# Peptides against a protein of PDB entry 8PQO, part 230

Target 1, 252 residues: chain A of PDB entry 8PQO
Amino acid sequence: VLLKEYRVILPVSVDEYQVGQLYSVAEASKNETGGGEGVEVLVNEPYEKDGEKGQYTHKIYHLQSKVPTFVRMLAPEGALNIHEKAWNAYPYCRTVITNEYMKEDFLIKIETWHKPDLGTQENVHKLEPEAWKHVEAVYIDIADRSQVLSKDYKAEEDPAKFKSIKTGRGPLGPNWKQELVNQKDCPYMCAYKLVTVKFKWWGLQNKVENFIHKQERRLFTNFHRQLFCWLDKWVDLTMDDIRRMEEETKRQ

## One batch from the design tools (peptide; made by RFdiffusion4, then SolubleMPNN)

Design b1_p29_8_s1 (from b1_p29_8, 18 letters changed)
Fold by OpenDDE base, seed 1:
Structure b1_p29_8_s1 (fold): chain B 252 residues (1-252), chain A 29 residues (1-29)
Amino acid sequence: as target 1 above (252 residues)
Amino acid sequence: MPVLESYLKNLGLFVTGLLIAEKLKKLKE
């Protein structure tokens, strides 16, 4: 098991981020064909547990139609079925990803707190002290080009070049986070994303767990760069607008 | 939080590839 806490600082408010996140997911999916195909929603209901109130969803992603025929033929039973269980109680979110074949031997858990700070809180997820000692804190700087793979880089999604017309935010210079403290007119937040990766196969555990974390970091980096650079597109949207975009994506 | 379907697909392919490789390895024994 490998745990890392990714801290993503953004020059947006916690409330703004809720809209921006939903928009950015929908927008990123627009160019993908087959949106929603093979997705089965098993559960979608409100929940309340230990003072946490939100929406619980259980989805199955059937990947049989998304892989080559030879993969489908060779894959063990259940290997192409990914389960996603999500507890959405914004500003807290939890997502658990599992595979039918691997069962308890494979787990990706992403727990996120969205806080109106600059990523300075320690153990925001309230882990036991012994467990917290083994968590690496990883800061993602959306303005740092060196954290972006060349193949992922797009100038139109570079926070160091983007200037928001509607809000006046950006571009983000090398010391934007330090300078943000003195900018009273610019909101800020940090997404504390505790990622737990479990791949319980002897000899491959560390390699696979580290690989998955690298992919998660890559995803978080690119996604939040997009989210910020798309600020003018989503900052004035309503939740109804977001819902329409989601439905449009599902129809493709 | 919302997760991109493309990411899940790629992750699934990666895991499936590992499973297939292990299965084939066992069949050769």
Scores: peptide ipSAE 0.311, ipTM 0.833, DockQ to the pose 0.782
Fold by OpenDDE base, seed 5:
Structure b1_p29_8_s1 (fold): chain B 252 residues (1-252), chain A 29 residues (1-29)
Amino acid sequence: as target 1 above (252 residues)
Amino acid sequence: MPVLESYLKNLGLFVTGLLIAEKLKKLKE
C-alpha cells in the first residue's frame, strides 16, 4: 500500500471550484472519444452518514468494447470491469476504484478535501498518527511547466501564459503562490487529495503502486491546469447552470 | 469526485495487461 497526499493550490475559491470542477470534467469528457459508452450506473442516490450529506454513485465501466478482440479473449472474467464508488459531499469527496477480478488485491481510493487555504493543513483527512507519518505530501504547482510532460503541454492550457479577462487572475509566475498571499482580492484554495493505492501482487506491488501514483499526479496536474485556464468559461456559471447543462447532455 | 473516462480506460487496460501477463506465466509453468 502506498499513500500520497497531493496538494493542489489554485487561485479560486472553494465555491468557485465546485462549478469549475464540474464544468472542466464535462468539457474534458467532450474532448474524449469514448464518453458514456459502456458505463453502467448501478446506484445514484443521496446519502447521509455521520453528518456527511451528499450523493452516492456506483458505476461499472465495461471495457470489453474498448479493447481488441484478442485482449477480450485472453482477459480473465471480470478483468475488464472497473467499479467506481463515489461519495460526493462537496467540499469532501471520496472515490474508490476496484476491479472485479482482483477483488481486494486492487484498490485506488481518492479522498479530497477542498479547503480555503494554501495547503498548510497537516493530516486534514484525520489519519492515525502512525499512518500519517508514512504519507508523502506532494505539492502540485499548476504553473510549473517542468511538471508537465511535453506530450501533454498545450500553450492554451498554460497557467503561466493565461490571463483571465473576467477576473484578472493570472498569469501565474514562478512565485505566484507567495504573491497570492499578499493579494487580498484574489481567492485561493487547496485540494487535499489523499490517494491510497493497493496492488497486492508479490513482485509487482511497489512498481505498480508507484506507476499508478505517477498517473494520478499527471491527471491532477493536467486537469487543474485546464480548470484554471478555462476560468473565463465557467466563473460566471452557477450550480443551477451546471445542472441544466448536465440534464441537456443526458437528453442527447 | 468525477473521474475522466480516458483515465479509467487506460487504468483498466493497464490492469488487464498485467492480468494477461500473469495468466500467460502460469500457463507456461
Scores: peptide ipSAE 0.311, ipTM 0.833, DockQ to the pose 0.788; fails the geometry check
Fold by OpenDDE base, seed 4:
Structure b1_p29_8_s1 (fold): chain B 252 residues (1-252), chain A 29 residues (1-29)
Amino acid sequence: as target 1 above (252 residues)
Amino acid sequence: MPVLESYLKNLGLFVTGLLIAEKLKKLKE
């Protein structure tokens, strides 16, 4: 098991982020082929547990149609079925990803707290001390180009170049986080994303777990760079607007 | 937290690849 807490600081408020996140997911999905295809929603209901109130979803992603025929033929039964269980109680979210074939031998858990701070809270997810000491805190700087793979880099999604017309935020210079503290009119937040990866195969555990974390980091980095650079597109949107956009995206 | 389908696809493909490799390994044993 490998745990890392990714801390993504953004010059947006927690409330703004809720809209921005949903928008960015929808926007990023527009160019994806087969949106919604192969997704089975088993459960979608409100929940309340231990003071946490939100929406619980259980989705199965059937990837049979998304892989080459030879892969489908060779894949063990259930291997192409990814289960996503999500507890969405913004500003807290939890997502658990499992595979039918791997069962308990494979787990990706992503727990996110969105806090109006600069990523200074320790153990925001309240892990046991023994567990927390093994968690690596990873700061993602959306303005740091060195954290972006060359193949992922797009100038239009570079926070170091982007200037928000609507908000005046950006571009984010090398010391943008330090400067942000002095900008009383600019909101900020941190997404504390505790990622737990378990891959219980002897000899491959560390390699695979580290690999998955690299992919997660890559995803978080690119996503939040987009989120910020798309600020002018979503900052004035309402939740109703987001819902409408999501429905439109599903039709594609 | 919304999850991108492309991410899950890639993850699924990766895991599937590992599973296939393991399956093939066992078949050779």
Scores: peptide ipSAE 0.311, ipTM 0.832, DockQ to the pose 0.815; fails the geometry check
Fold by OpenDDE base, seed 3:
Structure b1_p29_8_s1 (fold): chain B 252 residues (1-252), chain A 29 residues (1-29)
Amino acid sequence: as target 1 above (252 residues)
Amino acid sequence: MPVLESYLKNLGLFVTGLLIAEKLKKLKE
């Protein structure tokens, strides 16, 4: 098991991020081919647990139609079915990803707290001290080009070049986080993303767990760069606007 | 937390690839 807490600081408010996240996910999904195919929604209902209220979703991603025939023939039963369970109680969110074949031997858990700070809180997820001491804190700087793979880099998604017309935010220089503290009118937040990766397979555990973390970091980095650079597209939208857009997309 | 389908697809394909590789190793034995 490998745990890392990714801290993503953004020059947006916690409330703004809720809209921006949903918009950016929808927008990113539109740019992908074959979206929606093979997705089965088993559960989509409100939940309440220990004072936490939110929306619970259980989705199955059937990848059988997404792979060549020979892969489908060689794949063990259940290997091509990915389960995603999500508890969305913004500003808190939890996502658990499992595979039918691997069962308890494979787990990706992503727990996120969105806080109006600069990523300075320790153990925001309230882990036991023994567990917390094994968590690596990883800061993602969306303005740092060196954290982006060359193949992922796009100038139009570079926070160091982008300036929001509607908000005046950006471009983000090397010391943008320090400068943000002195800007009373610019909101900021940090997404504390505790990622737990378990791949219990002799000889491959460390390699796979580290690989998955690298992919998660890559995803978080690129996604939040997009989120910021798309600020002018979503900053004036309401949650109702987002819901309407999602419904319209489902009809297409 | 919304998850991109492309990410899950890639992850699933990666895991499937590992499983297939393991199966092929057993066939060579």
Scores: peptide ipSAE 0.291, ipTM 0.822, DockQ to the pose 0.796; fails the geometry check

Design b1_p29_8_s2 (from b1_p29_8, 17 letters changed)
Fold by OpenDDE base, seed 3:
Structure b1_p29_8_s2 (fold): chain B 252 residues (1-252), chain A 29 residues (1-29)
Amino acid sequence: as target 1 above (252 residues)
Amino acid sequence: MPVLESYLESLGKFVTLLLILEKLLEELL
């Protein structure tokens, strides 16, 4: 098991981020080839547990059509079915990813708190002290080009070049986080993303767990760079606007 | 023969898992 807490600081408010996240997910999904083909939604309902209220979703990703023929032939039964269970109680969210074939030997858990700070809180997920000692804190700087793979880099998604016309935010210089403290008119937040990865196969555990973390970090970095650079597209939208957009997308 | 088959199966499973992870991440964007 490998745990890391990714801390993503953004020059947006917690309330703004809720809209921006939903918009950016929808926008990024439109740009992907094949879209949501092979995704089965089993459950989508409100939940209430221990005072937490939110939306619960259970999706199955059927990847049989997304992999080469030789992979399908070699894959054991259930290996190409990925289950995603998500509890969205913004500003808290939890996602659990499992595989039918691997059962308890495979787990990806992503727990996120969105806080109006600069990533300075320790153990926001309230882990036991012994467990917390094994968590590596990883700061993601969306303005740092060195954290982006060359193949992923796009100038139009570079926070160091982008300036929001609607808000005046950006471009983000090397010391942008320190400068935020002195800018009363610019909100900020941190997404604390605790990622738990379990891959219990002898000889492959460390390699695969580290690989998954590298990919998650890459995903978080690219996504939040996009989210910020798309600020002018979503900052004036309401949650009702987002819901309408989602409904329109489902009709197409 | 049996050793070779087991090796190929293991290699195939590993490649399958990597591809699954790649596709999963693409859908999260």
Scores: peptide ipSAE 0.025, ipTM 0.604, DockQ to the pose 0.038
Fold by OpenDDE base, seed 1:
Structure b1_p29_8_s2 (fold): chain B 252 residues (1-252), chain A 29 residues (1-29)
Amino acid sequence: as target 1 above (252 residues)
Amino acid sequence: MPVLESYLESLGKFVTLLLILEKLLEELL
């Protein structure tokens, strides 16, 4: 098991982020060719548990059409089915990813708190001290080009070049996070993303767990760069506007 | 936050490939 807490600082408020996140997910899904194919929604319902109120979703990603034929022919039953269970009680979110074939030997859990701070809280997910001491804190800087793979880099999605017309935020210079402390008019938040990866196969555990973390970090970095650079597209949207975009994405 | 489908699919492909390779190795050893 490998745990890392990714801390993503953004020059947006917690309330703004809710809209921006949903918009950016919908927009990214539209831009992907073949998005939605092989996705089965089993459950989509409100939930209440331990004072937490939100939306619960259970999706299955069927990867049979997404892998080469030889992989499909050799894959064990259930190996190409990924289950995603998500509890969205913003500003808290939890996602659990499992595989039918691996069962308890494979787990990706992503727990996120969105806080109106600069990533300074320790153990925001309230882990036991013994567990917390094994968590690596990883700061993602959306303005740092060196954290972005060359193949993922787009100039129009570079926070160091982008300036929001509607809000006046950006561009983000090398010391933008330090400067935020002194900018009373710019809201800020941190997404604390505790990622738990379990891959219990002898000899491959460390390799696979580290690989998954690398991919998650890449995803978080690129996503939040997009979210910020798309600020002018989503900052004035309502939740009803977001819901409409989500429905349009499901039809493609 | 839901993982973007494209990244989830890529991860799934890689994990599946590793699982198949490991199983094949176990059968050969």
Scores: peptide ipSAE 0.032, ipTM 0.692, DockQ to the pose 0.628; fails the geometry check
Fold by OpenDDE base, seed 4:
Structure b1_p29_8_s2 (fold): chain B 252 residues (1-252), chain A 29 residues (1-29)
Amino acid sequence: as target 1 above (252 residues)
Amino acid sequence: MPVLESYLESLGKFVTLLLILEKLLEELL
């Protein structure tokens, strides 16, 4: 098991982020070919548990059409079915990813707290001390080009170049986080993403777990760079606007 | 989350290859 807490600091409020996240997710989906194909929604319902209220979703990603034929033919039953269980109680979210074939030997858990701080809280997910001791805190700086793979880099998604016309935020210089503290009018938040990866296969556990973390980090980095650089597209939207957009998209 | 879908597709492909290898090893051992 490999645990890392990714801390993504953004010059947006927690409330703004909710809109921006939903918009950016929707926009990213539109930009991807074949989005939604092979996704089965088993459950989509409100939940209440231990004072947590939100939306629970259970989706199955059927990857049979997404892998080469030879892989499909050799894959064990259930191996190409990925289950995603998600509890969305913003500002808290939890996602659990499992595989039918590997059962308990494979787990990706992503627990996110969105806090109005600069990533200074320790153990925001309230892990046991022994577990917390093994968590690596990883700061993602959306302005740091060195954290972005060359193949993922787009100038239009570079926070170090972007200037929001609507808000005046950006570009984010090398010391933008420190400067943000002095800018009373600019909101900020941190997404604390505790990622638990379990891949229980002797000899490959560490390699696969590290690989998954590398991919998660890449996703978080790129996504939040987009979210910020798309600020002018979503900052004036309300949650009601987002809901309408989602409903309209479902009808198409 | 669409970003997650793309990720899951890529991850799923890789994991699937590992699962196939695991199955082959289990049959061999």
Scores: peptide ipSAE 0.028, ipTM 0.669, DockQ to the pose 0.533
Fold by OpenDDE base, seed 2:
Structure b1_p29_8_s2 (fold): chain B 252 residues (1-252), chain A 29 residues (1-29)
Amino acid sequence: as target 1 above (252 residues)
Amino acid sequence: MPVLESYLESLGKFVTLLLILEKLLEELL
């Protein structure tokens, strides 16, 4: 098991982020060809547990059409089915990813708290002290180009070059986080993403767990760079606007 | 739709696909 807490600081408010996240996910999904094929929504309902209220979603991703024929033929039963269970109670979110074939030997859990701070809270997910000692805190700086793979880099998605016309935020210089503290009119937040990865295959555990974390970090980095650089597209939208957009997309 | 889910969906799919492919490749090698 490998645990890392990714801390993504953004020059947006927690409330703004909710809109921006929804918009950016929708936009990213549109850019992915065939993203809707092979997704089965089993459950999509409100939930209430231990004072937490939100939306629960259970989806199955069928990867049979996404892999080469030889992979499909060689794959064990259930190996190409991924289950995603998500509890969305913004500003708290939890996602659990499992595989039918791997059962208890495979787990990806992502727990996120969105806080109006600069990533300074310790153990925001309230882990036991022994568990917390094994968590690596990883700061993602969306302005740091060195954290972005060359193949992922786009100038139009570079926070160090982008300036929001609507808000005046950006570009983000090397010391943007320190400067943000002195800018009373600029909101900020941190997404604390605790990622738990378990892959219990002998000889492959460390390799796969580290690989998954590497991919998660890459995704978080690219996503939040996009979210910030798309600020002018979503900052004036309301949650009601987003809901309408989602409903319109479902009807197509 | 929880926005994080779609992003995590893409990530989860990609990671799982890579893991499956890696395992299959290791079995073939």
Scores: peptide ipSAE 0.034, ipTM 0.692, DockQ to the pose 0.326; fails the geometry check

Design b1_p29_8_s3 (from b1_p29_8, 18 letters changed)
Fold by OpenDDE base, seed 1:
Structure b1_p29_8_s3 (fold): chain B 252 residues (1-252), chain A 29 residues (1-29)
Amino acid sequence: as target 1 above (252 residues)
Amino acid sequence: MPVLESYLESLGLFVTQLLIEKKLKELLE
């Protein structure tokens, strides 16, 4: 088991982020060919648990059409079915990813707290001390180009170049986080994303767990760069607007 | 947080490849 807490600081408020996140997910999905194909929604309902109220979703991603034919023919039954269970109680959310074939031998859990701070809270997910001491804190700087792979880099999604017309935020210089403390008019937040990766197969545990974390970090970095650079597109949207975009994405 | 399908696809391919390699190794032993 490998745990890392990714801390993503953004020059937006917690309330703004809720809209921006949903917009950016929908927009990113539209930009991908074949988006929504092979996705089965099993459950989508409200839930209440331990004082937490939110929306619960259970989706199955059928990847059979997304892999080469030889992989599909050789893959064990259930190996290409990914289950995603999500508890969305913003500003808290939890996502659990499992595979039908691997069962308990494979787990990705992503627990996120969105806080109106600069990533200074320790153990925001309230882990036991013994568990917390094994968690690596990883700071993602959306303005740091060195954290972005060359193949992922797009100038139009570079926070160091972008300036929001509607809000005046940006561009983000090398010391933007330190300067943000002194800017009373600019809201800020941190997404504390505790990622738990479990892969129990002997000899492959470290390789797979590290690979998954590398991909998660890459995803978080690129996603939040997009979210910020798309600020002018979503900052004035309502939740009804977001719902409409989600429906349109599902039809593609 | 919703996960992008493209990420899940890449992850699925990687895991599947590892599974196949493991099974092949076991069969050749």
Scores: peptide ipSAE 0.172, ipTM 0.763, DockQ to the pose 0.673
Fold by OpenDDE base, seed 2:
Structure b1_p29_8_s3 (fold): chain B 252 residues (1-252), chain A 29 residues (1-29)
Amino acid sequence: as target 1 above (252 residues)
Amino acid sequence: MPVLESYLESLGLFVTQLLIEKKLKELLE
């Protein structure tokens, strides 16, 4: 098991981020092939547990049509079915990804707290001390180009070059986070993403767990760079606007 | 309706797919 807490600081408010995240997810999903095909929604309902109130979703992703024929033919029963369980109670959310074949040998869990701070809170997910001491805190700087793969880099998605016309935010210089403290008119937040990865296949555990974390970090970095650089596209939208857009998309 | 972290789940699925494919390829070697 490998745990890392990714802390992504953004010059947006927690409330703004809720809109921006939904917009950016939708926009990013448009660029992905086969995003909606092969997805079975088993559960989509409100939940309330231990004071946490939100929306629970259980989806199965059937990968049979997304893999080569020989893979489908050789794959054990259940190996190509991925379960996604998500508890969305913004500003808190939790996602658990499992596989029917791997059972307890595979787990990806992503727990996120969105806080109006600069990533200074320790153990925001309230882990036991013994568990917390094994968590690596990883700060993602969306303005740091060195954290972006060359193949992922786009100038139009570079926070160090972007200037928001609507808000005046950006570009983000090398010391942008420190400067935020002195800019009373610019909101900021941190997404604390605790990622738990478990892969217990003999001989592959460390390699796979590290690989998954590397991919998660890559995703978080690119996604939040996009989110910020798309600020002018979503900053004037309300949650109601987003909901309407989602409903309209469902009808098409 | 996109749920939160849908983009992350897509990546998770992709990673899982790659891992399965890799394992299967290794078994065929």
Scores: peptide ipSAE 0.178, ipTM 0.753, DockQ to the pose 0.298; fails the geometry check
Fold by OpenDDE base, seed 4:
Structure b1_p29_8_s3 (fold): chain B 252 residues (1-252), chain A 29 residues (1-29)
Amino acid sequence: as target 1 above (252 residues)
Amino acid sequence: MPVLESYLESLGLFVTQLLIEKKLKELLE
């Protein structure tokens, strides 16, 4: 088991981020997943648990059409079915990803708290001390180009170059976080993303777990760079606007 | 209110897919 808490600081408010996240998801997902092909929604309902109120979704991603024929033909039963259980209670969100075949041998859990701070809270997810002791905190700086793979880099998605016309935020220089503290008119937040990865195949555990974390970090970095650079596209959107966009995205 | 597939989860699933594919290929070699 490998746990890391990725902390992504953004010059947006928690409330703004809710809109921005949904917008960016809708926008980016169009090109990455092709509209959710092979997705089966088993459950989509409101939930209330331990004072947490939100929307619970259980989706199955059938990957049969996404893999080569020989893989599909030889894959064990259930190996190509990924279960995603998500509890969306913004500003808190939890996603659990499992596989039918691997069962308890595979788990990706992503728990996110969105807080109006600069990533200074320790153990925001309230882990047991022994568990928290083994969590590595990883700060993602969306303005740091060195954290971006060359193949992922796009100038139009570079926070160090982008300036929001609508908000005046950006570009984010090397010391943007320090400067942000002195700018009372600029909101900020941190997404605390606790990622738990379990891959219990002997000899591959560390390799795969580290690999998954590397990819998650890459994903978080790129996504939030996009989110910020798309600020002018979503900052004036309402939740109703987002809902409309979501409906449109589902049709694609 | 409607919960859409997140970009993060989508790409996470893609990574998972690749891992599964890689493992399967290795097992079949």
Scores: peptide ipSAE 0.118, ipTM 0.717, DockQ to the pose 0.247; fails the geometry check
Fold by OpenDDE base, seed 3:
Structure b1_p29_8_s3 (fold): chain B 252 residues (1-252), chain A 29 residues (1-29)
Amino acid sequence: as target 1 above (252 residues)
Amino acid sequence: MPVLESYLESLGLFVTQLLIEKKLKELLE
């Protein structure tokens, strides 16, 4: 098991981020090839548990059409079916990813708290002290180009070059986080993303767990760079606007 | 917090490749 807490600081408010995240997810999905034909939504309903209220979703990603024929023929039954269970109670969110074939030997859990701070809180997810000692805190700086792979880099998604016309935020210089404290008109937040990865196969555990974390970090970095650079596209949208957009997308 | 299909595809391909390699190794030994 490998745990890391990724802390993503953004020059947006917690309330703004709720809209921006949903918009950016939708936009990023549109840019993907092949669409979502392999996605099956099993459950999409409100939930209430221990005072936590939100939306629960259960999706199955069928990868049979996404892999070569020889892979499909050799893959064990259920190996190409990935389950995603998500509890969205913003500003808290939990996502659990499992595989039918690997069962308890495979787990990706992503728990996120969105807080109006600069990533200074310790153990926001309230882990046991012994467990918390094994968590590596990883800060993601969306303005740091060195954290972005060359193949992922796009100038139009570079926070160090982008300036929001509607808000005046950006571009983000090397010391943007330090300067943010002195800017009363610029809100800020941190997404605390605790990622738990378990791949309990002898000889492959470390390789796979580290690989998954590397991919998660890559995803978080690119996504939040996009989110910020798309600020002018979503900052004036309301949650109702987002809901309408989602419904329109479903109709297509 | 939805996960992009492309990410899951990459992850799935990686895992399946490992499985295939493991099986092939077992067959060749």
Scores: peptide ipSAE 0.148, ipTM 0.747, DockQ to the pose 0.667

